# Peptides against a protein of PDB entry 6JX3, part 11

Target 1, 85 residues: chain A of PDB entry 6JX3
Amino acid sequence: AEFRLRPEISVAQTDYGMVLLDGRSGEYWQLNDTAALIVQRLLDGHSPADVAQFLTSEYEVERTDAERDIAALVTSLKENGMALP

## One batch from the design tools (peptide; aimed at target 1 E60)

Design b2_p15_3_s3 (made by RFdiffusion4, then SolubleMPNN; from b2_p15_3 with K6R L11R)
Fold by OpenDDE base, seed 3:
Structure b2_p15_3_s3 (fold): chain B 85 residues (1-85), chain A 15 residues (1-15)
Amino acid sequence: as target 1 above (85 residues)
Amino acid sequence: KKPYVRPSITRLGTL
C-alpha cells in the first residue's frame, strides 16, 4: 500500500533536519538523516523493499536490518499520528 | 558504503 502522511501533517526542512508538524495539535517531530531519507523515498513512491535495497547498496547495513528498521520507522510514524494506516 | 545510522524520530514539542 502507498505510504502517505496524514492530511494535517506538514513537512518542513529546518536547521534540525526534516521536521513533521501536526497543523492541528502543534506537535512536531524531528527525523534523523536516515529516517528522512526513508520517508522521502517512500513518499516518492518507492516500496519498503525498494528502500531496503537502496540502503544496503549505499550504507553499511544488512538487508534484514534495513527491512526491520524501515518497518519500525513506518510503525512509529503511524503510531505517532504522522502517517496514514 | 557509508556508515549506517538507524532511523529515529524525536518529539521536539508542541507549538
Scores: peptide ipSAE 0.785, ipTM 0.949, DockQ to the pose 0.971
OpenDDE base, seeds 1, 2, 4, 5: peptide ipSAE 0.784, 0.783, 0.784, 0.784; ipTM 0.949, 0.948, 0.949, 0.949

Design b2_p15_3_s4 (made by RFdiffusion4, then SolubleMPNN; from b2_p15_3, 4 letters changed)
Fold by OpenDDE base, seed 3:
Structure b2_p15_3_s4 (fold): chain B 85 residues (1-85), chain A 15 residues (1-15)
Amino acid sequence: as target 1 above (85 residues)
Amino acid sequence: KKPYVRPRITRLGRL
């Protein structure tokens, strides 16, 4: 399914990396470079499989590890109210 | 290939 942020979430590009801000609760989260890269690719319409292929081509990571890390990140973003289920 | 760092999100607080 399409990866989307919740409508109350704003994205800020800061000197410290990507930050996601909940405009209702005021909670905000920082993404490290890998997490930001994954989120950006998903928001651009790439599938998790596409992102896994990208990671394995650019970084020292195995396909199964990339897939696990993408899935875990997506789950975390949904559970913490940043991404739509 | 570049060194791989696992993705991480960190709650910074509330505005």
Scores: peptide ipSAE 0.788, ipTM 0.949, DockQ to the pose 0.977
OpenDDE base, seeds 1, 2, 4, 5: peptide ipSAE 0.788, 0.787, 0.788, 0.788; ipTM 0.950, 0.949, 0.949, 0.949

Design b2_p15_4 (made by RFdiffusion4)
Pose (drawn by RFdiffusion4):
Structure b2_p15_4 (pose): chain A 85 residues (1-85), chain P 15 residues (1-15)
Amino acid sequence: as target 1 above (85 residues)
Amino acid sequence: KKPYVKPSIELLGHL
């Protein structure tokens, strides 16, 4: 249940936002503000359920949408090699 | 509450 980044992933905070770099493939990705917030919270050890609660309390989003959006982001992070399965 | 922007990721390229 623990969200983890793959070992070769590095992170930078930049003027454009959070960036993830794959040190093996050389692919690098930009996360928007909400994606970055979600990833930071997941890396802190919070559950996706915790993050959904946070998003609905802080932003104009329904809980159902928050859960789906978190799930889709995590799936995308796994699909693109940034997060461990 | 703040406006919500859906989380997204964008490939910027290769090093």

Design b2_p15_4_s1 (made by RFdiffusion4, then SolubleMPNN; from b2_p15_4, 5 letters changed)
Fold by OpenDDE base, seed 1:
Structure b2_p15_4_s1 (fold): chain B 85 residues (1-85), chain A 15 residues (1-15)
Amino acid sequence: as target 1 above (85 residues)
Amino acid sequence: KRPYVRPSIRRLGTL
């Protein structure tokens, strides 16, 4: 399914990198560079498999590890109220 | 290829 942020979530670029802000609760989360890259590609319509291929082509990471890390990030974003289920 | 850092998120707080 399509990866989407919840409508109340805003993306901000700050001194601390990419930040996701919940406009209702005020909670905000910092993403490291890898997480930001993954989120950006998912929001652009790439599948997790596409992102895994991208990561393995650009970074010193094995496919299995990339896939696991992407899945874990997506789960965290959903569980923490940033991404739609 | 570039060094890989696992993705992470960190709750900064509430505005």
Scores: peptide ipSAE 0.785, ipTM 0.949, DockQ to the pose 0.961
OpenDDE base, seeds 2, 3, 4, 5: peptide ipSAE 0.783, 0.785, 0.784, 0.785; ipTM 0.948, 0.948, 0.948, 0.949

Design b2_p15_4_s2 (made by RFdiffusion4, then SolubleMPNN; from b2_p15_4, 4 letters changed; failed a check: a repeat of another design)
Amino acid sequence: KKPYVRPSITKLGTL

Design b2_p15_4_s3 (made by RFdiffusion4, then SolubleMPNN; from b2_p15_4, 4 letters changed; failed a check: a repeat of another design)
Amino acid sequence: KKPYVRPSITRLGTL

Design b2_p15_5 (made by RFdiffusion4)
Pose (drawn by RFdiffusion4):
Structure b2_p15_5 (pose): chain A 85 residues (1-85), chain P 15 residues (1-15)
Amino acid sequence: as target 1 above (85 residues)
Amino acid sequence: KKPYVKPSIQLLGTL
């Protein structure tokens, strides 16, 4: 249940936002503010459920949308090689 | 509450 980045992933905070770099493939990605917030909280050890609660308390989003959006982001991070399955 | 922006990722490139 622990969200983990793949070992070769590095992170940078930049003027454009949070960036993830794959040190093996050389692919690098930009996360928007909400995606960065979600990833940062997941890396802290919070559950996706915790993050959904946070998002609905802080932003104008329904809980059901927050859960789906978190899930889709995590799936995308796994799909694109930035997060371990 | 703040406006919500759906989480997204964008490939910037390959080194």

Design b2_p15_5_s2 (made by RFdiffusion4, then SolubleMPNN; from b2_p15_5, 4 letters changed)
Fold by OpenDDE base, seed 3:
Structure b2_p15_5_s2 (fold): chain B 85 residues (1-85), chain A 15 residues (1-15)
Amino acid sequence: as target 1 above (85 residues)
Amino acid sequence: RKPYVRPSIRRLGTL
């Protein structure tokens, strides 16, 4: 299934990076540059496999590590109420 | 290739 944010989540671009705001609870979360990159590509319709390939080509990271980090981020976003299951 | 930093999220607070 496609990666999607929950409908109550807003994305803000700030001087400090990407911030996700929950319009119901008021909680807001900051993403570092790598996390923001991954989320942006997933929201653009790239698969996790596409993102892993992009990361390994652009950054000093091995495929297995990239895949693990993408999966962990997606899980965290779902567990913290930002992404749809 | 560029140096890699693992992805992270951080709760900033509640508005």
Scores: peptide ipSAE 0.786, ipTM 0.949, DockQ to the pose 0.966
OpenDDE base, seeds 1, 2, 4, 5: peptide ipSAE 0.786, 0.785, 0.786, 0.786; ipTM 0.949, 0.948, 0.948, 0.949

Design b2_p15_5_s3 (made by RFdiffusion4, then SolubleMPNN; from b2_p15_5 with K6R Q10T L11R; failed a check: a repeat of another design)
Amino acid sequence: KKPYVRPSITRLGTL

Design b2_p15_6 (made by RFdiffusion4; failed a check: a repeat of another design)
Pose (drawn by RFdiffusion4):
Structure b2_p15_6 (pose): chain A 85 residues (1-85), chain P 15 residues (1-15)
Amino acid sequence: as target 1 above (85 residues)
Amino acid sequence: KKPYVKPSITLLGTL
């Protein structure tokens, strides 16, 4: 249940926002503010459920949407090689 | 509450 980045992934905070770099493939990605917030919380060891609660308490989003959006982001992070399955 | 921006990732390129 622990969200983990793949070992070759590096992170940078920039003026454009959070960036993830794959040191092997050389692909690098920008996360928007909400995506960065979700990833940071997941890396802290919070569950997706915890993050959904946070998002609904802080932002104008329904809990159901928050859960789906978190899940889709995590799926995308796995699909694009930034997160371990 | 703040406006919610759906989380997204964008490929910037390959090094």

Design b2_p15_6_s2 (made by RFdiffusion4, then SolubleMPNN; from b2_p15_6 with K6R L11R)
Fold by OpenDDE base, seed 3:
Structure b2_p15_6_s2 (fold): chain B 85 residues (1-85), chain A 15 residues (1-15)
Amino acid sequence: as target 1 above (85 residues)
Amino acid sequence: KKPYVRPSITRLGTL
C-alpha cells in the first residue's frame, strides 16, 4: 500500500533536519538523516523493499536490518499520528 | 558504503 502522511501533517526542512508538524495539535517531530531519507523515498513512491535495497547498496547495513528498521520507522510514524494506516 | 545510522524520530514539542 502507498505510504502517505496524514492530511494535517506538514513537512518542513529546518536547521534540525526534516521536521513533521501536526497543523492541528502543534506537535512536531524531528527525523534523523536516515529516517528522512526513508520517508522521502517512500513518499516518492518507492516500496519498503525498494528502500531496503537502496540502503544496503549505499550504507553499511544488512538487508534484514534495513527491512526491520524501515518497518519500525513506518510503525512509529503511524503510531505517532504522522502517517496514514 | 557509508556508515549506517538507524532511523529515529524525536518529539521536539508542541507549538
Scores: peptide ipSAE 0.785, ipTM 0.949, DockQ to the pose 0.957
OpenDDE base, seeds 1, 2, 4, 5: peptide ipSAE 0.784, 0.783, 0.784, 0.784; ipTM 0.949, 0.948, 0.949, 0.949

Design b2_p15_6_s3 (made by RFdiffusion4, then SolubleMPNN; from b2_p15_6 with K6R L11K)
Fold by OpenDDE base, seed 3:
Structure b2_p15_6_s3 (fold): chain B 85 residues (1-85), chain A 15 residues (1-15)
Amino acid sequence: as target 1 above (85 residues)
Amino acid sequence: KKPYVRPSITKLGTL
C-alpha cells in the first residue's frame, strides 16, 4: 500500500532537519536524517523494499536491519498520528 | 558506505 501522511500533517524543512507538524493538535515531531531519508523516499513512491535496498547500498547496514528499521519507523509514524494506516 | 544511524522520531512539543 502507498505510504501517505495524514492530511493534517505538514512537512517543514528546517535547519534542524525534517519536522512534521500536526495542524490540528499542534504537535510537532523531528525526524533524524535517516528517518527523513526513508520518509522522503516512501513519499516519492518507493516501496519499503526499495528503501531497504537503497540503505544497504549507501550505508553500513545489513538488509534485515534496514528492513526492521523501516518497518519500525512506519509503525511509529502511524501510531503517532502522522501517517495514514 | 556511510556510517548508519537508526531512524528516529522525537516529539518536540505542541504549538
Scores: peptide ipSAE 0.787, ipTM 0.950, DockQ to the pose 0.966
OpenDDE base, seeds 1, 2, 4, 5: peptide ipSAE 0.786, 0.785, 0.785, 0.786; ipTM 0.949, 0.949, 0.949, 0.950

Design b2_p15_6_s4 (made by RFdiffusion4, then SolubleMPNN; from b2_p15_6, 5 letters changed)
Fold by OpenDDE base, seed 5:
Structure b2_p15_6_s4 (fold): chain B 85 residues (1-85), chain A 15 residues (1-15)
Amino acid sequence: as target 1 above (85 residues)
Amino acid sequence: RKPYQRPSITRLGRL
């Protein structure tokens, strides 16, 4: 399924990195560079497999670790009310 | 290839 943010979530680029703001609760979250990269590529329509391939090509990370980290991030974004299930 | 940092999210607060 397509990765999508919840409609109440806004994306902001700040001096400290990507921030996701919940316009209803007011909660906001900062993503580190790797998390921001993953989210950006997923939102652009790349699959988790595409993102894992990208990470292994650009960074010193093994495929299995990249896949684990992508899955964990997606789960966290869903559980914290930022991404649609 | 660049050094890898695991992805992280941090709750900053509430407006």
Scores: peptide ipSAE 0.778, ipTM 0.946, DockQ to the pose 0.968
OpenDDE base, seeds 1, 2, 3, 4: peptide ipSAE 0.777, 0.777, 0.777, 0.777; ipTM 0.946, 0.946, 0.946, 0.946

Design b2_p15_7 (made by RFdiffusion4; failed a check: a repeat of another design)
Pose (drawn by RFdiffusion4):
Parts: structure tokens; C-alpha cells; sequence
Structure b2_p15_7 (pose): chain A 85 residues (1-85), chain P 15 residues (1-15)
């Protein structure tokens, strides 16, 4: 249940936002503000459920949408090689 | 509450 980045992933905070770099493939990705917030909280050890609660308390989003959006982001992070399965 | 922006990731390139 623990969200983890793949070992070769590095992170940078930049003027454009959070960036993830794959040190093996050389692919690098930009996360928007909400994606960055979700990833940071997941890396802190919070559950996706915790993050959904946070998002609905802080932003104009329904809980159901928050859960789906978190899930889709995590799936995308896994699909693109940034997060471990 | 703040406006919500759907989380997204964008490939910037390959080094």
C-alpha cells in the first residue's frame, strides 16, 4: 500500500514546478501543482484516501473526483516508469 | 476553497 518512486527517479523543484527525472532512460516529466501535491503527500506515507480528504478540504473538488484523479495519476506514474507497481 | 486543477504530468523530454 506504500507509494514509492522507482530507485532511478530524482526530483527537482523549479520555477516551472515539480520535475521528475529518470536517471536511466533520461526521460523527465513536469507535474502540475495538484499532481505535485498528491505525489508529495503519497511520498510522506499518506494513503490515497488521506490525499483525497485533503484535496476535498482544500480545493473545489468532490471526494469521488479526487479519488479518481489520484488513482489516475498514480496509474500514470506507474505506466510511465516513475513509480513502482 | 481554492479552484481545483486536475493533476497531470507532462513529458518534457529525454536527456
Amino acid sequence: as target 1 above (85 residues)
Amino acid sequence: KKPYVKPSITLLGTL

Design b2_p15_7_s1 (made by RFdiffusion4, then SolubleMPNN; from b2_p15_7 with K6R L11R)
Fold by OpenDDE base, seed 3:
Structure b2_p15_7_s1 (fold): chain B 85 residues (1-85), chain A 15 residues (1-15)
Amino acid sequence: as target 1 above (85 residues)
Amino acid sequence: KKPYVRPSITRLGTL
C-alpha cells in the first residue's frame, strides 16, 4: 500500500533536519538523516523493499536490518499520528 | 558504503 502522511501533517526542512508538524495539535517531530531519507523515498513512491535495497547498496547495513528498521520507522510514524494506516 | 545510522524520530514539542 502507498505510504502517505496524514492530511494535517506538514513537512518542513529546518536547521534540525526534516521536521513533521501536526497543523492541528502543534506537535512536531524531528527525523534523523536516515529516517528522512526513508520517508522521502517512500513518499516518492518507492516500496519498503525498494528502500531496503537502496540502503544496503549505499550504507553499511544488512538487508534484514534495513527491512526491520524501515518497518519500525513506518510503525512509529503511524503510531505517532504522522502517517496514514 | 557509508556508515549506517538507524532511523529515529524525536518529539521536539508542541507549538
Scores: peptide ipSAE 0.785, ipTM 0.949, DockQ to the pose 0.964
OpenDDE base, seeds 1, 2, 4, 5: peptide ipSAE 0.784, 0.783, 0.784, 0.784; ipTM 0.949, 0.948, 0.949, 0.949

Design b2_p15_7_s3 (made by RFdiffusion4, then SolubleMPNN; from b2_p15_7 with K6R S8K L11K)
Fold by OpenDDE base, seed 3:
Structure b2_p15_7_s3 (fold): chain B 85 residues (1-85), chain A 15 residues (1-15)
Amino acid sequence: as target 1 above (85 residues)
Amino acid sequence: KKPYVRPKITKLGTL
């Protein structure tokens, strides 16, 4: 399924990195560089598998770890109300 | 290859 942010979520690029703001609750979350990179690629239409391949090619990470980290991030974004289920 | 840092989200607060 397509990765999408909830409609109330705004993306901001700040001096602290990528920030996601919930326009209804007012909650805002910071993504570190890796998380921001993953989210950007997912929003661009790349699959989690595509992103895992990208990470292993660019960074010192094993495929299994990359896949786990992507899945965990997506879960966190959904559970914290930022991404659609 | 670059050093890898695990992805992290952090709640900064509520406006």
Scores: peptide ipSAE 0.789, ipTM 0.950, DockQ to the pose 0.972
OpenDDE base, seeds 1, 2, 4, 5: peptide ipSAE 0.788, 0.787, 0.788, 0.788; ipTM 0.950, 0.950, 0.950, 0.950

Design b2_p15_7_s4 (made by RFdiffusion4, then SolubleMPNN; from b2_p15_7 with K2R K6R L11R)
Fold by OpenDDE base, seed 3:
Structure b2_p15_7_s4 (fold): chain B 85 residues (1-85), chain A 15 residues (1-15)
Amino acid sequence: as target 1 above (85 residues)
Amino acid sequence: KRPYVRPSITRLGTL
């Protein structure tokens, strides 16, 4: 399934990193560098499996940990109203 | 390979 942000969410690039703003509630969230990387790749059309492979090839992380972290991030983004279910 | 930091999101506030 395609990863998508909710239509009310805006993406801002700031000196503090990627920020997601909910245009309805006004709530805004900062992503750390790893989270921003994952979100950017997902939005570009890469699958979670693609992202896991990318992480393990570039960073000191095991495949199972990468997969867990990607899944947890996606869940958090959905639960906090940033990503579509 | 580069050091890995787990992904995180942080609520900054409400505008």
Scores: peptide ipSAE 0.783, ipTM 0.948, DockQ to the pose 0.972
OpenDDE base, seeds 1, 2, 4, 5: peptide ipSAE 0.783, 0.782, 0.783, 0.783; ipTM 0.948, 0.948, 0.948, 0.948

Design b2_p15_8 (made by RFdiffusion4)
Pose (drawn by RFdiffusion4):
Structure b2_p15_8 (pose): chain A 85 residues (1-85), chain P 15 residues (1-15)
Amino acid sequence: as target 1 above (85 residues)
Amino acid sequence: KRPYVKPSITLLGTL
């Protein structure tokens, strides 16, 4: 249940926002503010459920949408090689 | 509450 980045992933905070770099493939990605917030919280050890609660308390989003959006982001991070399955 | 922006990731490139 622990969200983990793949070992070769590095992170940078930039003027454009959070960036993830794959040191093996050389692919690098930009996360928007909400994606960065979700990833940071997941890396802190919070559950996706915790993050959904945070998002609904802080932003104008329904809990159901927050859960789906978190799930989709995590799926995308796995799909694109930035997060371990 | 703040406006919600759906989380997204964008490929910037390959090094």

Design b2_p15_8_s1 (made by RFdiffusion4, then SolubleMPNN; from b2_p15_8 with R2K K6R L11R; failed a check: a repeat of another design)
Amino acid sequence: KKPYVRPSITRLGTL

Design b2_p15_8_s3 (made by RFdiffusion4, then SolubleMPNN; from b2_p15_8, 4 letters changed)
Fold by OpenDDE base, seed 3:
Structure b2_p15_8_s3 (fold): chain B 85 residues (1-85), chain A 15 residues (1-15)
Amino acid sequence: as target 1 above (85 residues)
Amino acid sequence: KKPYVRPSITRLGRL
């Protein structure tokens, strides 16, 4: 299924990195560089498998660790009300 | 290959 942000979520690029703002609750979250990269690629239509391959090709990370980290990030984004289930 | 940092999100606050 397509990865999508909830309609009330806005993306801001700041000096501190990517920030996601919930326009209803007012909560805002900072993503580190790796998280921002993953989210950007998912929003662009790449699958988690595509992103894992990208990470292992560019960074010192094993496939299993990349897959785990992507899955955990997606779960966190859904649980914190930023991404659609 | 570049050094890898695990992805993280941090709640900054509420407006």
Scores: peptide ipSAE 0.786, ipTM 0.949, DockQ to the pose 0.966
OpenDDE base, seeds 1, 2, 4, 5: peptide ipSAE 0.785, 0.785, 0.785, 0.786; ipTM 0.949, 0.949, 0.949, 0.949

Design b2_p15_8_s4 (made by RFdiffusion4, then SolubleMPNN; from b2_p15_8, 5 letters changed)
Fold by OpenDDE base, seed 5:
Structure b2_p15_8_s4 (fold): chain B 85 residues (1-85), chain A 15 residues (1-15)
Amino acid sequence: as target 1 above (85 residues)
Amino acid sequence: KRPYVRPEIRRLGRL
């Protein structure tokens, strides 16, 4: 299943990093660099497995930790109303 | 390889 943001969510780039804004509620969330990287790659059509491989290739992280962190982020984005289920 | 920082999201507030 492809990763997609909810239609009411806008992406903004700020001096503090990627921000996701809910155009209906007005709630907005900041992503750190790693979260932004993951979201960008998922939105570009990469699978979570692709992203995990990318992270382990570029960063000092084990595959298991990368997979766990990606899954947790996706869950958070869905639960907080930013990503489609 | 670069140091790894775990992904984080933070609710900033409401406009």
Scores: peptide ipSAE 0.782, ipTM 0.948, DockQ to the pose 0.961
OpenDDE base, seeds 1, 2, 3, 4: peptide ipSAE 0.781, 0.780, 0.782, 0.782; ipTM 0.948, 0.948, 0.948, 0.948

## One batch from the design tools (peptide; aimed at target 1 N32)

Design b2_p16_1 (made by RFdiffusion4)
Pose (drawn by RFdiffusion4):
Structure b2_p16_1 (pose): chain A 85 residues (1-85), chain P 16 residues (1-16)
Amino acid sequence: as target 1 above (85 residues)
Amino acid sequence: KKPYVKPSITLLGTLP
């Protein structure tokens, strides 16, 4: 249940936002503000459920949408090689 | 509450 980045992933905070770099493939990605917030909370050890609660308390989003959006982001992070399965 | 922006990721490129 623990969200983890793949070992070769590095992170940078930049003027454009949060960036993830794959040190093996050389692919690098930009996360928007909400994606960055979600990833940072997941890396802190919070559950996706915790993050959904946070998002609904802080932003104009329904809980159901928050859960789906978190799940889709995590799926995308896995699909694109930035997060371990 | 703040306006919500759907989380997204964008590929910026590939380094050698």

Design b2_p16_1_s1 (made by RFdiffusion4, then SolubleMPNN; from b2_p16_1 with K2R K6R L11R)
Fold by OpenDDE base, seed 3:
Order: C-alpha cells, then structure tokens, then sequence
Structure b2_p16_1_s1 (fold): chain B 85 residues (1-85), chain A 16 residues (1-16)
C-alpha cells in the first residue's frame, strides 16, 4: 500500500536532519540519514522493494537486512503516529 | 558501496 504521513505531521529539513512534527500533540522526532533516505523515497512513490534495491546498490548491506530495516522503520513510524496504517 | 547505518528515529520532545 501507499506510504503516507498522517495529515497532522509536518516535515522539517534541519541542519540536524529530517524532523517530523505532530501538529496536534507537539511531539517531534528526528530521523537519522538512513531513515530520512528511506522515508523520502517512499514518499516519492518508490515501493519498499525499490528502496531495498536502492540500499543494496549504494550501501554495504544485504538485501534481507535492507528489507528488514525498511519494514521495521515503517512499523515504527506507524506505531509512533507519524505514518498512516 | 558506502558504509551502512541502520535507520533510526529519536523522540526529541514535545513543543509547548
């Protein structure tokens, strides 16, 4: 399914990296470089499989590990109220 | 290929 942020979530590009802000609760989260890269590509319409292929082509990571890490990140973003289920 | 760092998110806090 399409990866989307919840409507109350704002994205800020800061000197410290990508930050996601919940406009209702005020909670905000920082993404490290890898997480930001994954989120950006998913929001651009790439599938998790596309992102895994991208990671394995550019970084020292195996396909299975890339897939696991993408899935875990997506789950975390949903569970912490940033991404739509 | 570049060194790989696992993705992570960190709660920074709550704005007033």
Amino acid sequence: as target 1 above (85 residues)
Amino acid sequence: KRPYVRPSITRLGTLP
Scores: peptide ipSAE 0.766, ipTM 0.938, DockQ to the pose 0.960
OpenDDE base, seeds 1, 2, 4, 5: peptide ipSAE 0.765, 0.764, 0.764, 0.765; ipTM 0.938, 0.937, 0.938, 0.938

Design b2_p16_1_s2 (made by RFdiffusion4, then SolubleMPNN; from b2_p16_1 with K6R S8K L11K)
Fold by OpenDDE base, seed 3:
Formats: sequence, structure tokens, C-alpha cells
Structure b2_p16_1_s2 (fold): chain B 85 residues (1-85), chain A 16 residues (1-16)
Amino acid sequence: as target 1 above (85 residues)
Amino acid sequence: KKPYVRPKITKLGTLP
């Protein structure tokens, strides 16, 4: 299943990083650099496995930890109404 | 390789 944002979510690139705005509720969330990187790659069509491989190649992180962190982020984005199930 | 920081989302607020 492809990763997609909900249609009411807008993406803003700010001096403070990526911000996601819910156009219906008005809630807005900031992503740190790692979260923004993961979301950008997922939206570009890379799989979670692809993203994990990218993280382990670029950063001091083990594969298992990268996979866990990607999964947890995706879950949070879905639970907080930003990403489609 | 670069230092790794775990991904984080933070609720900033709700627009009026």
C-alpha cells in the first residue's frame, strides 16, 4: 500500500522544517528533519524498506532501529489524522 | 555516516 496524506492535509516548508496543516480541524504539526526526510521519501514512492536502507547508509543507525522508527512514525501520522490508513 | 536523530512529530497548535 502506498503512503499518502489525507486530502485535507497541506504541506508547508518553513524555516523551522516541514509543517503539516489539517485544513478542516486547523491542527498543525511540525516534523523534525528525520521525520521530514522519511515522509518525503515515502511520498516519492519509496517503500519503508527502501527508506530503512537509505537511513542505514547515511546515518549511524542499525537496520532494526530504522525500521522501528519508520513504522512508529507512519503509525503516528495515521493516528493523528495526517496520513491515509 | 551522520549522527542519527529519531523521527519526531510535534503538535504546534490549532488555527482559529
Scores: peptide ipSAE 0.772, ipTM 0.941, DockQ to the pose 0.966
OpenDDE base, seeds 1, 2, 4, 5: peptide ipSAE 0.771, 0.770, 0.771, 0.772; ipTM 0.941, 0.941, 0.941, 0.941

Design b2_p16_1_s3 (made by RFdiffusion4, then SolubleMPNN; from b2_p16_1 with K2R V5Q K6R L11R)
Fold by OpenDDE base, seed 5:
Structure b2_p16_1_s3 (fold): chain B 85 residues (1-85), chain A 16 residues (1-16)
Amino acid sequence: as target 1 above (85 residues)
Amino acid sequence: KRPYQRPSITRLGTLP
């Protein structure tokens, strides 16, 4: 399934990193560099498998850890109302 | 390869 942000979510780039803002509730969340990278690639159309491969090629992380971390992030984004189910 | 940090999100607050 395609990863998509909810329509009310806006992306902002700040001096402190990527921020996601809910235009309805006003809640906003900061993503660290790794989370921002994952979200950017998913939004660009890369699959979670693509992202895991990218992470293992660029960072000191094992494939299983990358896959777990991607899945956990996606779950968090959905549960916190930022990404569509 | 670069050092890896686990992805994280942090709620900063709610705008008025």
Scores: peptide ipSAE 0.758, ipTM 0.936, DockQ to the pose 0.968
OpenDDE base, seeds 1, 2, 3, 4: peptide ipSAE 0.757, 0.756, 0.757, 0.756; ipTM 0.936, 0.935, 0.935, 0.935

Design b2_p16_1_s4 (made by RFdiffusion4, then SolubleMPNN; from b2_p16_1, 5 letters changed)
Fold by OpenDDE base, seed 5:
Formats: structure tokens, sequence, C-alpha cells
Structure b2_p16_1_s4 (fold): chain B 85 residues (1-85), chain A 16 residues (1-16)
């Protein structure tokens, strides 16, 4: 399934990193560099498998750990109302 | 390869 942000979510780039803002509730969340990278690639159309491969090539992380962390992030983004189910 | 940090999100607040 395609990863998509909810329509009310806006992306902002700040001096401290990527921020996601809910235009309805006003809630806003900061992503660390790794989370921002994952979200950017997913929004660009890369699959979670693509992202895991990218992470293992660029960072000192094993494939299983990368896959776990991607899945956990996606779940968090959905549960916190930022990404569509 | 670069040192890896696990992805994280942090709720910063609610805008008025």
Amino acid sequence: as target 1 above (85 residues)
Amino acid sequence: RKPYQRPSITRLGVLP
C-alpha cells in the first residue's frame, strides 16, 4: 500500500529538522534525521523494502533492524494521526 | 557507512 500523509498534514523544514503539522488540531511533531529520511523516501514512492536497503547501505544498521524501525515509525505516524491507514 | 540512529518522532505542542 502507498504511504501517504493525511490531507490535513503539512510538512515544514526547520533549522532543527522536519516537522509535521496538523492543520486541524494544531498538533505538530518533529522527526529526527532518520525518521525524516524514511518519510521522504516513502513519500517519493519507495517501498519499505527499498528504504530498508537504502538504510543498510548508508548506515551501520542490519536489515532486520532497519525493517523493524521502518515499520515502527509507520505505525507511530498512523496512530498519531499523521499518515493514512 | 554512517552511525545509525533509530527513527524518532517528538510531539512539540499544539498551535492556537
Scores: peptide ipSAE 0.757, ipTM 0.934, DockQ to the pose 0.967
OpenDDE base, seeds 1, 2, 3, 4: peptide ipSAE 0.756, 0.755, 0.756, 0.755; ipTM 0.934, 0.933, 0.933, 0.933

Design b2_p16_2 (made by RFdiffusion4)
Pose (drawn by RFdiffusion4):
Order: C-alpha cells, then structure tokens, then sequence
Structure b2_p16_2 (pose): chain A 85 residues (1-85), chain P 16 residues (1-16)
C-alpha cells in the first residue's frame, strides 16, 4: 500500500513546478501543482484516502472526484515509469 | 541524455 518512486527517479522543485527525472531513460516530467501535492503527500506515507480527504478540504473538489483523480495520477506515474507498481 | 517527455497533471482545482 506504500507509494514509492522508482529508484532511478530524481525530483527537483523549479520555477515551473515539480519535475521528476528518470536517470536511466532520461525522460523527465513536469507535475502541475495538484499532482505535485498528491505525490508529496503519498511520499510522506499518507494513503490515497488521506490525500483525497486533504484535497476535498482544501480545494473545490468532490471526494469522489478526488479519489478518481488521485488513482489516475498514480496509475499514470506507474505507466510512465516514475512509480513502482 | 535528458529530454522532456510531458506533463503528469491533475485537473486544476480552485481553492476553498
């Protein structure tokens, strides 16, 4: 249940936002503010459920949408090689 | 070498 980045992934905070770099493939990605917030919280050890609660308390988003959006982001992070399965 | 692959975005939310 622990969200983990793949070992070759590095992170930078930039003027454009949070960036993930794959040190092996050389692919790098930009996360928008909400994606960065979700990833940071997941890396802290919070559950996706915790993050959904946070998002609904802080932003104009329904809990159901928050859960789906978190799940989609995590799926995308796994699909694109940033996060471990 | 490094290249930009794209964005991994969540829909934009308005803050309460």
Amino acid sequence: as target 1 above (85 residues)
Amino acid sequence: SFHFAGTLDVPEYARR

Design b2_p16_2_s3 (made by RFdiffusion4, then SolubleMPNN; from b2_p16_2, 7 letters changed)
Fold by OpenDDE base, seed 3:
Structure b2_p16_2_s3 (fold): chain B 85 residues (1-85), chain A 16 residues (1-16)
Amino acid sequence: as target 1 above (85 residues)
Amino acid sequence: SVRYAGSLSVPELRRR
């Protein structure tokens, strides 16, 4: 299943980094740079496995840690109503 | 209006 944001969620790039805005409630969430990178890659159509490989290639991180970080972020995005199940 | 709800953070990584 592809990673997708809920229809009411939009992505905005700010001077402070990526934010996700709920167009219905008006609430927004600020992502740090690593989280933004993961979300960007997922929205571009890369699988979590692809993203893990990208992270381990470009950054000083072990595969297991990269996979855990990606999974935790995806879970948070779904639980907070930003990403579709 | 727009309201700040919080942050979503993953441990920062150092580039190789």
Scores: peptide ipSAE 0.719, ipTM 0.933, DockQ to the pose 0.913
OpenDDE base, seeds 1, 2, 4, 5: peptide ipSAE 0.715, 0.716, 0.714, 0.718; ipTM 0.932, 0.932, 0.932, 0.933

